# Ledger of designs, part 54: peptides against a protein of PDB entry 4AID

Target 1, 242 residues: chain A of PDB entry 4AID
Amino acid sequence: FDIKRKTIEWGGKTLVLETGRIARQADGAVLATMGETVVLATAVFAKSQKPGQDFFPLTVNYQEKTFAAGKIPGGFFKREGRPSEKETLVSRLIDRPIRPLFVKGFKNEVQVVVTVLQHDLENDPDILGMVAASAALCLSGAPFMGPIGAARVGWVDGAYVLNPTLDEMKESKMDLVVAGTADAVMMVESEIQELSEEIVLGGVNFAHQQMQAVIDAIIDLAEHAAKEPFAFEPEDTDAIKA

## One batch from the design tools (peptide; made by RFdiffusion4, then SolubleMPNN)

Design b2_p13_4_s1 (from b2_p13_4, 6 letters changed)
Fold by OpenDDE base, seed 4:
Structure b2_p13_4_s1 (fold): chain B 242 residues (1-242), chain A 13 residues (1-13)
Amino acid sequence: as target 1 above (242 residues)
Amino acid sequence: SHVERLRRLREEL
């Protein structure tokens, strides 16, 4: 098995991005690990557009399967078939920053699936899922102009904390999720408790700075493991509507 | 080509 792995230290934790062991039938597949939290991201894209397709058919599905349910807070056997509110929200968090990075005029079906395989009760799989999804897309050969990085920022004891643990988050006055490219912030989602706009903006900048190491790690993985870029030429008619 | 742009972006990344 040609397994490629990138390992970095990120926020005092080891981030591992691995490809080539699991989900080889996908266009891209990445196993991401931080602490003992493990996610599998897969990216699959259609090699042709459906007749009459007028919009970009991107589907992002984040799911926490029952195999992890013995360790996931809240202990509910998620019934197979309907996403929970959490799964719906995290699917949107992943969708928002990646959707605008697809080449204009690309209307082939794209499916990103993020599956939580293990949860350590310290590291939230949402950020890890965003990173893994980005990596899987970069490996896939889809016309995706990533990578994106992602980070959660907390505010604990008057300082920014990168990817706070679930325990550190209890003391945090900020839950700030940022996603972006090397050059730009693409998405901000925030829950703030009585903090100044200056602290929040500083948190966005901190997140964007800290995600560069993740972006670089995805790039390094892609250099070693990415598929050939899909041969796509946008029809001239879609370029004129932008 | 669009493919060449994606390759360059993967080379510039």
Scores: peptide ipSAE 0.024, ipTM 0.668, DockQ to the pose 0.179
Fold by OpenDDE base, seed 2:
Structure b2_p13_4_s1 (fold): chain B 242 residues (1-242), chain A 13 residues (1-13)
Amino acid sequence: as target 1 above (242 residues)
Amino acid sequence: SHVERLRRLREEL
């Protein structure tokens, strides 16, 4: 197996991005680890467009499987076949920042699946899932103009905290999830308790700064492990605006 | 590289 791995220190935690061991049948596959939380992201895309496809058929599916449930709170109560509220939310959190980054005119089916393999009860797999999905897409050869990074920012004891633990989040006055590219914030989702707009905006900026190391790590992984780009020419949509 | 192609396409968008 040609296993490529990138390891970085990120917010005082080790982030590992690995490819080449698992899900080799996917176009892109990344095993991401932070602490003892482990996610597998896979990206698969169709090599042709369906006849009459009018919209970009991107599907994102975040799943916390029952085999990881030994460490996932409430994992024993997951009925087969319906996403939890969390799984639905996280699927949207991943979808939102990646969807606009596909090349215009690309209407081939794309499926991103993020599977939580292990949970440590400290590191939430959502951020890790966002990072892994970004990395898997960058490796896939799909016309995805990523990477995205992602970060959660807390506000604890009058300071920003990058990717607070689930325990630190109980004391946090902010749950701020940010996703972005190197150049732009693509998505913000926030739950805030009695904080000024200035602190929140500062949190967005902090997140965007802190995710650059992740973006760079995905780029480095992609430089060593990405598949050849899919032969797709974007439709010249700018020729219609002239 | 794939990444370099992605960067170029991003500069063209």
Scores: peptide ipSAE 0.032, ipTM 0.697, DockQ to the pose 0.733
Fold by OpenDDE base, seed 1:
Structure b2_p13_4_s1 (fold): chain B 242 residues (1-242), chain A 13 residues (1-13)
Amino acid sequence: as target 1 above (242 residues)
Amino acid sequence: SHVERLRRLREEL
């Protein structure tokens, strides 16, 4: 296997982005690790548009299904089951910032699947899943104008905390999830307890600053491992308004 | 690079 790996220190934890070991039939596939939490993101896109397709058919599916502690060799059995409330929420958190970043007029089917392979009970796989999905899309050759980064910000003992543990989050007065590009915040989701707007806005800025290292890590991985960009020319629909 | 192409396409959006 030609395995490409990027490793960074991020919020006092090691973030690893890896490609080339698993899901090689996908257009993009990334294993992301933080602590002992491990996620697999896969991106697959159709090479043609369906006849009569009028909207962009993006599907995002995040799955936390506890695989019993066995290394899954090669076969994700999609156990049919209704997604949990968390799985539905995180699927939307991934969808929201990535959907606007596809080239206008691209209406080929895109499927992003994020699967939690391991959970350490400290590092929440949602942020890691957002990062992995971004990386998988950047590797895929799809006309995706990412990467996005993502971060969770807590407020513990009067300070911002990047990606607090599940235990630190019990003491946090803020649960702030931010996703963005190098240049812009694309999505904010926040739960706050008696904090000023100034602290919340400062948290958004802190998240956006801290995610730059992740964006740069995805870029570096893509430089070494991305597929050739899919040749897509949007129909110049402005020429038909004569 | 692939990334330079992604950057150029981003500047065109």
Scores: peptide ipSAE 0.032, ipTM 0.695, DockQ to the pose 0.700
Fold by OpenDDE base, seed 3:
Structure b2_p13_4_s1 (fold): chain B 242 residues (1-242), chain A 13 residues (1-13)
Amino acid sequence: as target 1 above (242 residues)
Amino acid sequence: SHVERLRRLREEL
């Protein structure tokens, strides 16, 4: 099996992106690890547009499945079939920065699935899921103008903290999730306790700087493992400016 | 490569 792996140090933790071992039936598939938290992202896209498709049919599904419950404390038998509130929120966090980066006019069905395989109780799988989804899309051959990076920023003892642990987040005055490309911030989601706008803007900049290493890691993985680009010609948008 | 095409398309946007 041709297994490709990229490993980086990121915020004092090891981030691993792996492809080629699992979910080979997907267009793109990435196993991402940070600490002992492990997620699988898969990207699948239709090779044709459905007749009468008028919008871009992107579906993002983040899942924390019960088979990981031997490593996820909290004995809630999630009923098979309905996303939890957390799964719904994280699915939206992944969707928001990804959706604008598809080539205009592309209306083939795209499905991104992120599955939590393991949770260490320190590293939240949401940020890891965003990174893995970005990587899976870049490997897929879909007309996705990524990668995106993502980061969580905390504010602890008067300093920015990259991807704070769940315990460090209890002391944090900020929960700031940022996603972006190399050149632009695409999404900000924030919960803030009594912080100045200057500190928050500094947190966005800090996140965007720190995610560059992740973007570069996804690019390096894609150089070695990406599928051939899907043959898609965007509709000539110059015909609408006449 | 796919990545070179993505880079080029990104420079054209």
Scores: peptide ipSAE 0.031, ipTM 0.691, DockQ to the pose 0.711

Design b2_p13_4_s2 (from b2_p13_4, 8 letters changed)
Fold by OpenDDE base, seed 5:
Structure b2_p13_4_s2 (fold): chain B 242 residues (1-242), chain A 13 residues (1-13)
Amino acid sequence: as target 1 above (242 residues)
Amino acid sequence: SHVETLRELLAKL
């Protein structure tokens, strides 16, 4: 197994990004760990466009389903029900910042799947899922102009908190999720309790600064573990409209 | 709360 791992300290927690152990059949696959929360992100892309494809067919599927690999005593196989509201929201949260970063004119099918493998009940797997999805895409060879980083910012006792625990979030006046590149904020999602716009904007800037370590970690992992870039030349469709 | 110990599954791979 050619296992490559990047480990960083991030917000007082160890973030681990690992590739080469699991889901090796995907174009990119990353096992990401923060605390005892563990996610698997996989990226798969078609090597050709479907006939008549007129839009970019990106699908993102975030799943918190316990994939019971084995007889765990007391493990209920939750039937494949509809995605929870959370799974639907987090799937969109991952989709939003990554969709604009694909090369214009790329219309091959792309599937990103984020599976929560373990949840510690302290670290929410959504941010970890965003990071893992970014890393998996960067490893895949897809024409993705990432990485993105992501961060959650809380406001606790008059200070910004990076990736607050679920318990710290109960005391937080802000749930601010930010995703971006090294140079740009791509997405903001926020729930705010009576905070000034200045504090919120400061939170976005704080998130963007704090995610740089994650971006750098994904780049370092990709430099060592990425597949060769998929040769994609966008058809000059602007020449057909003249 | 099902903290699945993934440690045992990863140790078998």
Scores: peptide ipSAE 0.005, ipTM 0.445, DockQ to the pose 0.017
Fold by OpenDDE base, seed 2:
Structure b2_p13_4_s2 (fold): chain B 242 residues (1-242), chain A 13 residues (1-13)
Amino acid sequence: as target 1 above (242 residues)
Amino acid sequence: SHVETLRELLAKL
């Protein structure tokens, strides 16, 4: 087992990204921990395109397993087979920023699976899931132009708070989830209560600044643990639709 | 596909 680990302090919490222990059959797999919240992200991609494939077949599946339900608020016995509203929303939050970062013309099937293994009741697995999915893709060898970082920003007592706890979020006038690359914001999702546009834009900038440490951590992990890049040459006919 | 097989494996985790 070649286990690689990156640890950073992020928003006053320890973020750990680990690969090489779990899900080694995936193209990329990352165990991510923040506080006592733990997620497993896996990335898998097909080595060929299906005949007649006309769209990019990316699927993202965020799931909170029942064994973690003892630490997940509202963890009723999820009947196998349908994602919860939260799981559906978080799957979209992960999908949105990563989808445009695949090389144009790449139409091989890609599956990202994020599984919540533990929840600490303080750190939401969604942000951690976004980070872990990014890291797993960067390790996979898929033609993914990441990493992305992600951050949640609150507005508590007239200040920005990076990745507020679930308790701090009750006092927050903002739930702002941002994902981006080193250079660009790729996704914003926001719930805002009576805040100025200036505060919201400042929150996006704050998130983008704060996620750089995560991006750097993913890069460092990838430098030590990434698979060889999948040799993908887009057919010249797909380049004309840019 | 290889992806589908792995999805089935990961769903069992």
Scores: peptide ipSAE 0.000, ipTM 0.387, DockQ to the pose 0.028
Fold by OpenDDE base, seed 1:
Structure b2_p13_4_s2 (fold): chain B 242 residues (1-242), chain A 13 residues (1-13)
Amino acid sequence: as target 1 above (242 residues)
Amino acid sequence: SHVETLRELLAKL
């Protein structure tokens, strides 16, 4: 196996991005690890557009499979079929920042699947899943203008905390999830308890600064492991206005 | 959750 790995220190934790070991049938596949939380992201895209396709058919599926259970919080044996509320929310958190980064006019089917393989009960797999999905897309050869980074920011004891643990989050006055590129914030989701707008905006800036190390790590991994870019020429939409 | 749209947040930065 040609295994490529990038390792960084991120918020006092080791982040590992690995490709080439698993899911090699996907266009892109990344194992991401933070602490003992492990996710697999896969990206697959169709090599042709369906006739009459009028929208961009991106599907994002985040899933917490029961095999990850040391103890998945709320892990009653969910019958095969319906995503949890968490799985639905995290699928949207991944979708929102990546959707606008595809080349305009690309309407080939794209499927991103993030599977939680292990959960340490400290590091939430949602942020790790966002990072892994970004990395898998950058490796795929799809016309994706990423990477995105992502970060969670807490507010504990009057300070910002990068990717606070599930226990630190109990004492946090903020749950702020940010995703962005090197140059721009692409998505914010926030739950805030009695904090000023200044602290929240400072949290967005803190998240965007802290995610740069992740963006750089994805770029470095892609330079060594990305597939050749898919040859895509958008149909000249200016020729229909003449 | 308050989903501030990207446009509203970028207008405040």
Scores: peptide ipSAE 0.018, ipTM 0.555, DockQ to the pose 0.034
Fold by OpenDDE base, seed 3:
Structure b2_p13_4_s2 (fold): chain B 242 residues (1-242), chain A 13 residues (1-13)
Amino acid sequence: as target 1 above (242 residues)
Amino acid sequence: SHVETLRELLAKL
């Protein structure tokens, strides 16, 4: 197996991005690990546009597989066949920052699937899922102008905390999820308890700085393992305005 | 957009 792996230290945890072992039939596939939390992201795109396709058909599906009763908070009654509220929310958190980064005029079907394979009960798989989805898209050859990075920022004991554990989050006055490119913040989602705008803006900046190492890790993985870019020329819409 | 306003705010920090 031609397995490519990138490992970095990130927020005092080991982040591993791996490709080439699983889901090799996808256009891109990444196993991402942080602590003992493990996710699989797959990206698949159609090689042609459907006749009459008028919108960009991107679908993002985040799913937390229910292990046997007791290892996922809220896992006791996931009805097979409907996403939980969490799975729906995280699917949107992944979708929002990636959707604008596709080349304008690309209307081929794109499917991103993120599957939680293991959960350590410390590291939430949502941030890891965002990172893995970004990496899978960068490997796929799709006309995606990523990577994105992502980070969660907490505010604990008067300091920013990168990717707080589920236990640290109980004491956090902030749950700030940020996604962005190397150059730009693309998405912010926040739950905040009585913090100044200065602290929140500082948290966004902190997140964007801390995600650069992840962006660089995805680029390095893509340089060694990406498929050839899909030959896509956007229709020259300037010829229709004459 | 709210994102553009945030970028403008971040560029001033």
Scores: peptide ipSAE 0.015, ipTM 0.547, DockQ to the pose 0.041

Design b2_p13_4_s3 (from b2_p13_4, 7 letters changed)
Fold by OpenDDE base, seed 3:
Structure b2_p13_4_s3 (fold): chain B 242 residues (1-242), chain A 13 residues (1-13)
Amino acid sequence: as target 1 above (242 residues)
Amino acid sequence: SHVERLKELQKKL
C-alpha cells in the first residue's frame, strides 16, 4: 500500500487527509478526519465524452450511511435510495464551489461521492466533506482547477470561531459556510442573527484566510499522490477573441 | 507533472 498522509492543525483541531488505503478503483479517493468525524470522498470521471453531450455532467452525492447512525443524531433507518434534506443540502454545498472550476469544454461524466464513515457528534461532516471532495478531485487527474478550501465560521461571545462544534453553534449568532480557491471566494452560504454587514464580511475574510492552510495541505498531498493529468485540451475558444 | 499543471492552472485564475 502506498499510503500518503497530510496532517495539519486547523482551528485548534487536527485535520488528516489520507490517500492510497481505500477506494483504489476511484480516480481519486481521500479519507478525511477531524476529531472522530471521518469521511471518504471519491472522484470518478469518464475517459470520453458521450456523443451529443451538451452540458457538463457533474454529480455530487453526499451520504450519511445507516451504519454510522449509532453516532448520528436522528437515527431513523434511512430507506436506501432517498437522500435526506441534509444530504441534499450538503451535496449542493459541495457542488456549488467545484462546478465552475472544471476546465471549460470538459463534458465527460464526473461523479463525486462523499460518505460519512464516522461522526463524533461535535464536528459536522459537511465542511470535512467539502475538503475531502476537493482533495479527491485534485488527486484524480481530472481537469479540475482546484483545490478549494472550506470553512464554517461562528460568532460566539463577540468573536469569530473557526468550525464551531455542534454545541458551540447553539450559542453562535452566525452560521457562515465559505468555500474558495487560494485567490477567490467561490461560495458563501449564511444564516445570521442580528449581526452587522461588517461582522459578516469580516467572517467571509476570516474563513478565506483560515482555509489557506487546507488548500496548501491538499496541494502538498497532490504533489506526492496525484495521478498524471488526464490528456484534455480545451478547444481554444479564446482564439476567437484574438 | 500534475502539480505543475495545477500551478499553471492556478496562475490562469
Scores: peptide ipSAE 0.067, ipTM 0.754, DockQ to the pose 0.828
Fold by OpenDDE base, seed 5:
Structure b2_p13_4_s3 (fold): chain B 242 residues (1-242), chain A 13 residues (1-13)
Amino acid sequence: as target 1 above (242 residues)
Amino acid sequence: SHVERLKELQKKL
């Protein structure tokens, strides 16, 4: 197996991005680990457009599978087949920042699947899932102008905290999720308890700064493991809105 | 252009 791995220290935790061991049938596949939380992201894209396809058919599916439920709070046997509220929200959270980064005119089907394999009860798999999905897309050869980074920011004891634990989040006055590229913030989601707009904006800037190490780690992994770019030329009709 | 940025990214990837 040609296994490529990138390891970084990120917010006082070890982030591991690994490819080449699992899901080799996907266009891109990344196993991401932070603490004992483990996610698998896979990216698959069609090599042709469906006849009559008029929109970009991106599907993102985040799943917290029942086999990890022995370590997931509220992991009672969810009936197979209906996404939880969390799974639905996190699927959208991953979709929102990545959707704008596909080349205009690309209307081939793209499927991103993020599967939680293990949960440590400290590190939320949502941020890890965003990072893993970004990495899997960059490795896939799809016309994706990523990577994105992602970060959660808390406000605990009058300070910003990068990717607070689930226990630290109980004391946090802010749950701020940010996703972006090296150059731009793409998405902000926030739940805030009585904080100023200045603190929130500072949290967005903090997140964007802290995610650069993740962006760089994805680039380094892609330099060593990305597939050849899919040969796609947008038709001239959609190219006019540069 | 998006294509130029893709080409620049593809040169870094």
Scores: peptide ipSAE 0.025, ipTM 0.691, DockQ to the pose 0.142
Fold by OpenDDE base, seed 4:
Structure b2_p13_4_s3 (fold): chain B 242 residues (1-242), chain A 13 residues (1-13)
Amino acid sequence: as target 1 above (242 residues)
Amino acid sequence: SHVERLKELQKKL
């Protein structure tokens, strides 16, 4: 096994990004760990476009496996075969920031699968899943203009908190999820309790600053483990509108 | 071009 690993301290927690041990059949695969929460992201893309494909066929699937359900809040109610509301929402949270970053005119099928393998009941797998999905895409050779970082920001005792624990979130007046590139915020999702717009905007800026370390960690991992870029040239007709 | 940006990103990755 040629296992590559990047480890950083992030918000007072150890973030580990690992590739090369599992899911080696994927175009990209990343095992991400924060605390004892563990996710596997895989990226797979078709090497050709389907005849008559008129849209970009990206599918993002976040799933929490039943073997982890004994450690996942609400895991006991998972019906086999249908995504839960949480899985649907998190799949969308991952999809939203990555979809715009594919090269225009790329219409090959792309499948991103994020699987929660372990949950510590402190670190939510959604942020970790966003980071892992970004890393898996960067490793894959797909024409993805990432990486993205992601962060959750809380507001606890009059301060911003990076990736609050599930217990700290009970005291938080803000659940702010931000995803972005090094240069831009791509997605904001927020639930706010009686906070000023200034505090919320400050939270977005805080998230974007704090995710730079994750972006840099994904780049460092990719330098050591990325596949050769897929040879893709957009047809000239799509380039004229950029 | 998007391809140039991709190549530039691919040099950073």
Scores: peptide ipSAE 0.025, ipTM 0.688, DockQ to the pose 0.146
Fold by OpenDDE base, seed 2:
Structure b2_p13_4_s3 (fold): chain B 242 residues (1-242), chain A 13 residues (1-13)
Amino acid sequence: as target 1 above (242 residues)
Amino acid sequence: SHVERLKELQKKL
């Protein structure tokens, strides 16, 4: 196995991005770890467009498997086959920032699957899942104009906290999830308790700044492990204005 | 641009 690994310190935690050991049948596959939370992201894309495909067929599926549920609150009641509310929400959180980053005119089927393999009850797998999905897409050869980074920002004791633990989040006046590229914020999702717009905007900026290390880590991993870019020529009408 | 950075990454691959 040609295993590539990138490790960074991020918000006082070790983030590990690994490829080459698992899910090698995917176009891209990344095992991401933060603390003891572990996710597997896989990206698969069709090598041709379906006849009459009018829209970009991207599917993102975030899943918390029952074997991880021994550490996941409420995991014992997951009926096989229906996503939980959390799984549905996190799938959308991953979808939202990545969807606009595909090359215009690309209408091949893309499937991103993020599977929670382990949960430490401290580090939420959603942020890690966003990062892993981004990395898996960057490795895949799909015409994805990532990476994205992601960060959660809390507001605890009058300060921003990067990726607060589930316990720190109980004391947080803000649950701010941000995803973006190196250059732009692509998605904000926020739950806020009695904070000024200035603090919230500062939180977005803080998140975007803090995710740069993750973006750079994905790039470094991709430089060493990405597949050859899929030969995709957009139709002239769909050409990316450079 | 992000496109240029990715094109540069893709050229290094």
Scores: peptide ipSAE 0.030, ipTM 0.709, DockQ to the pose 0.131

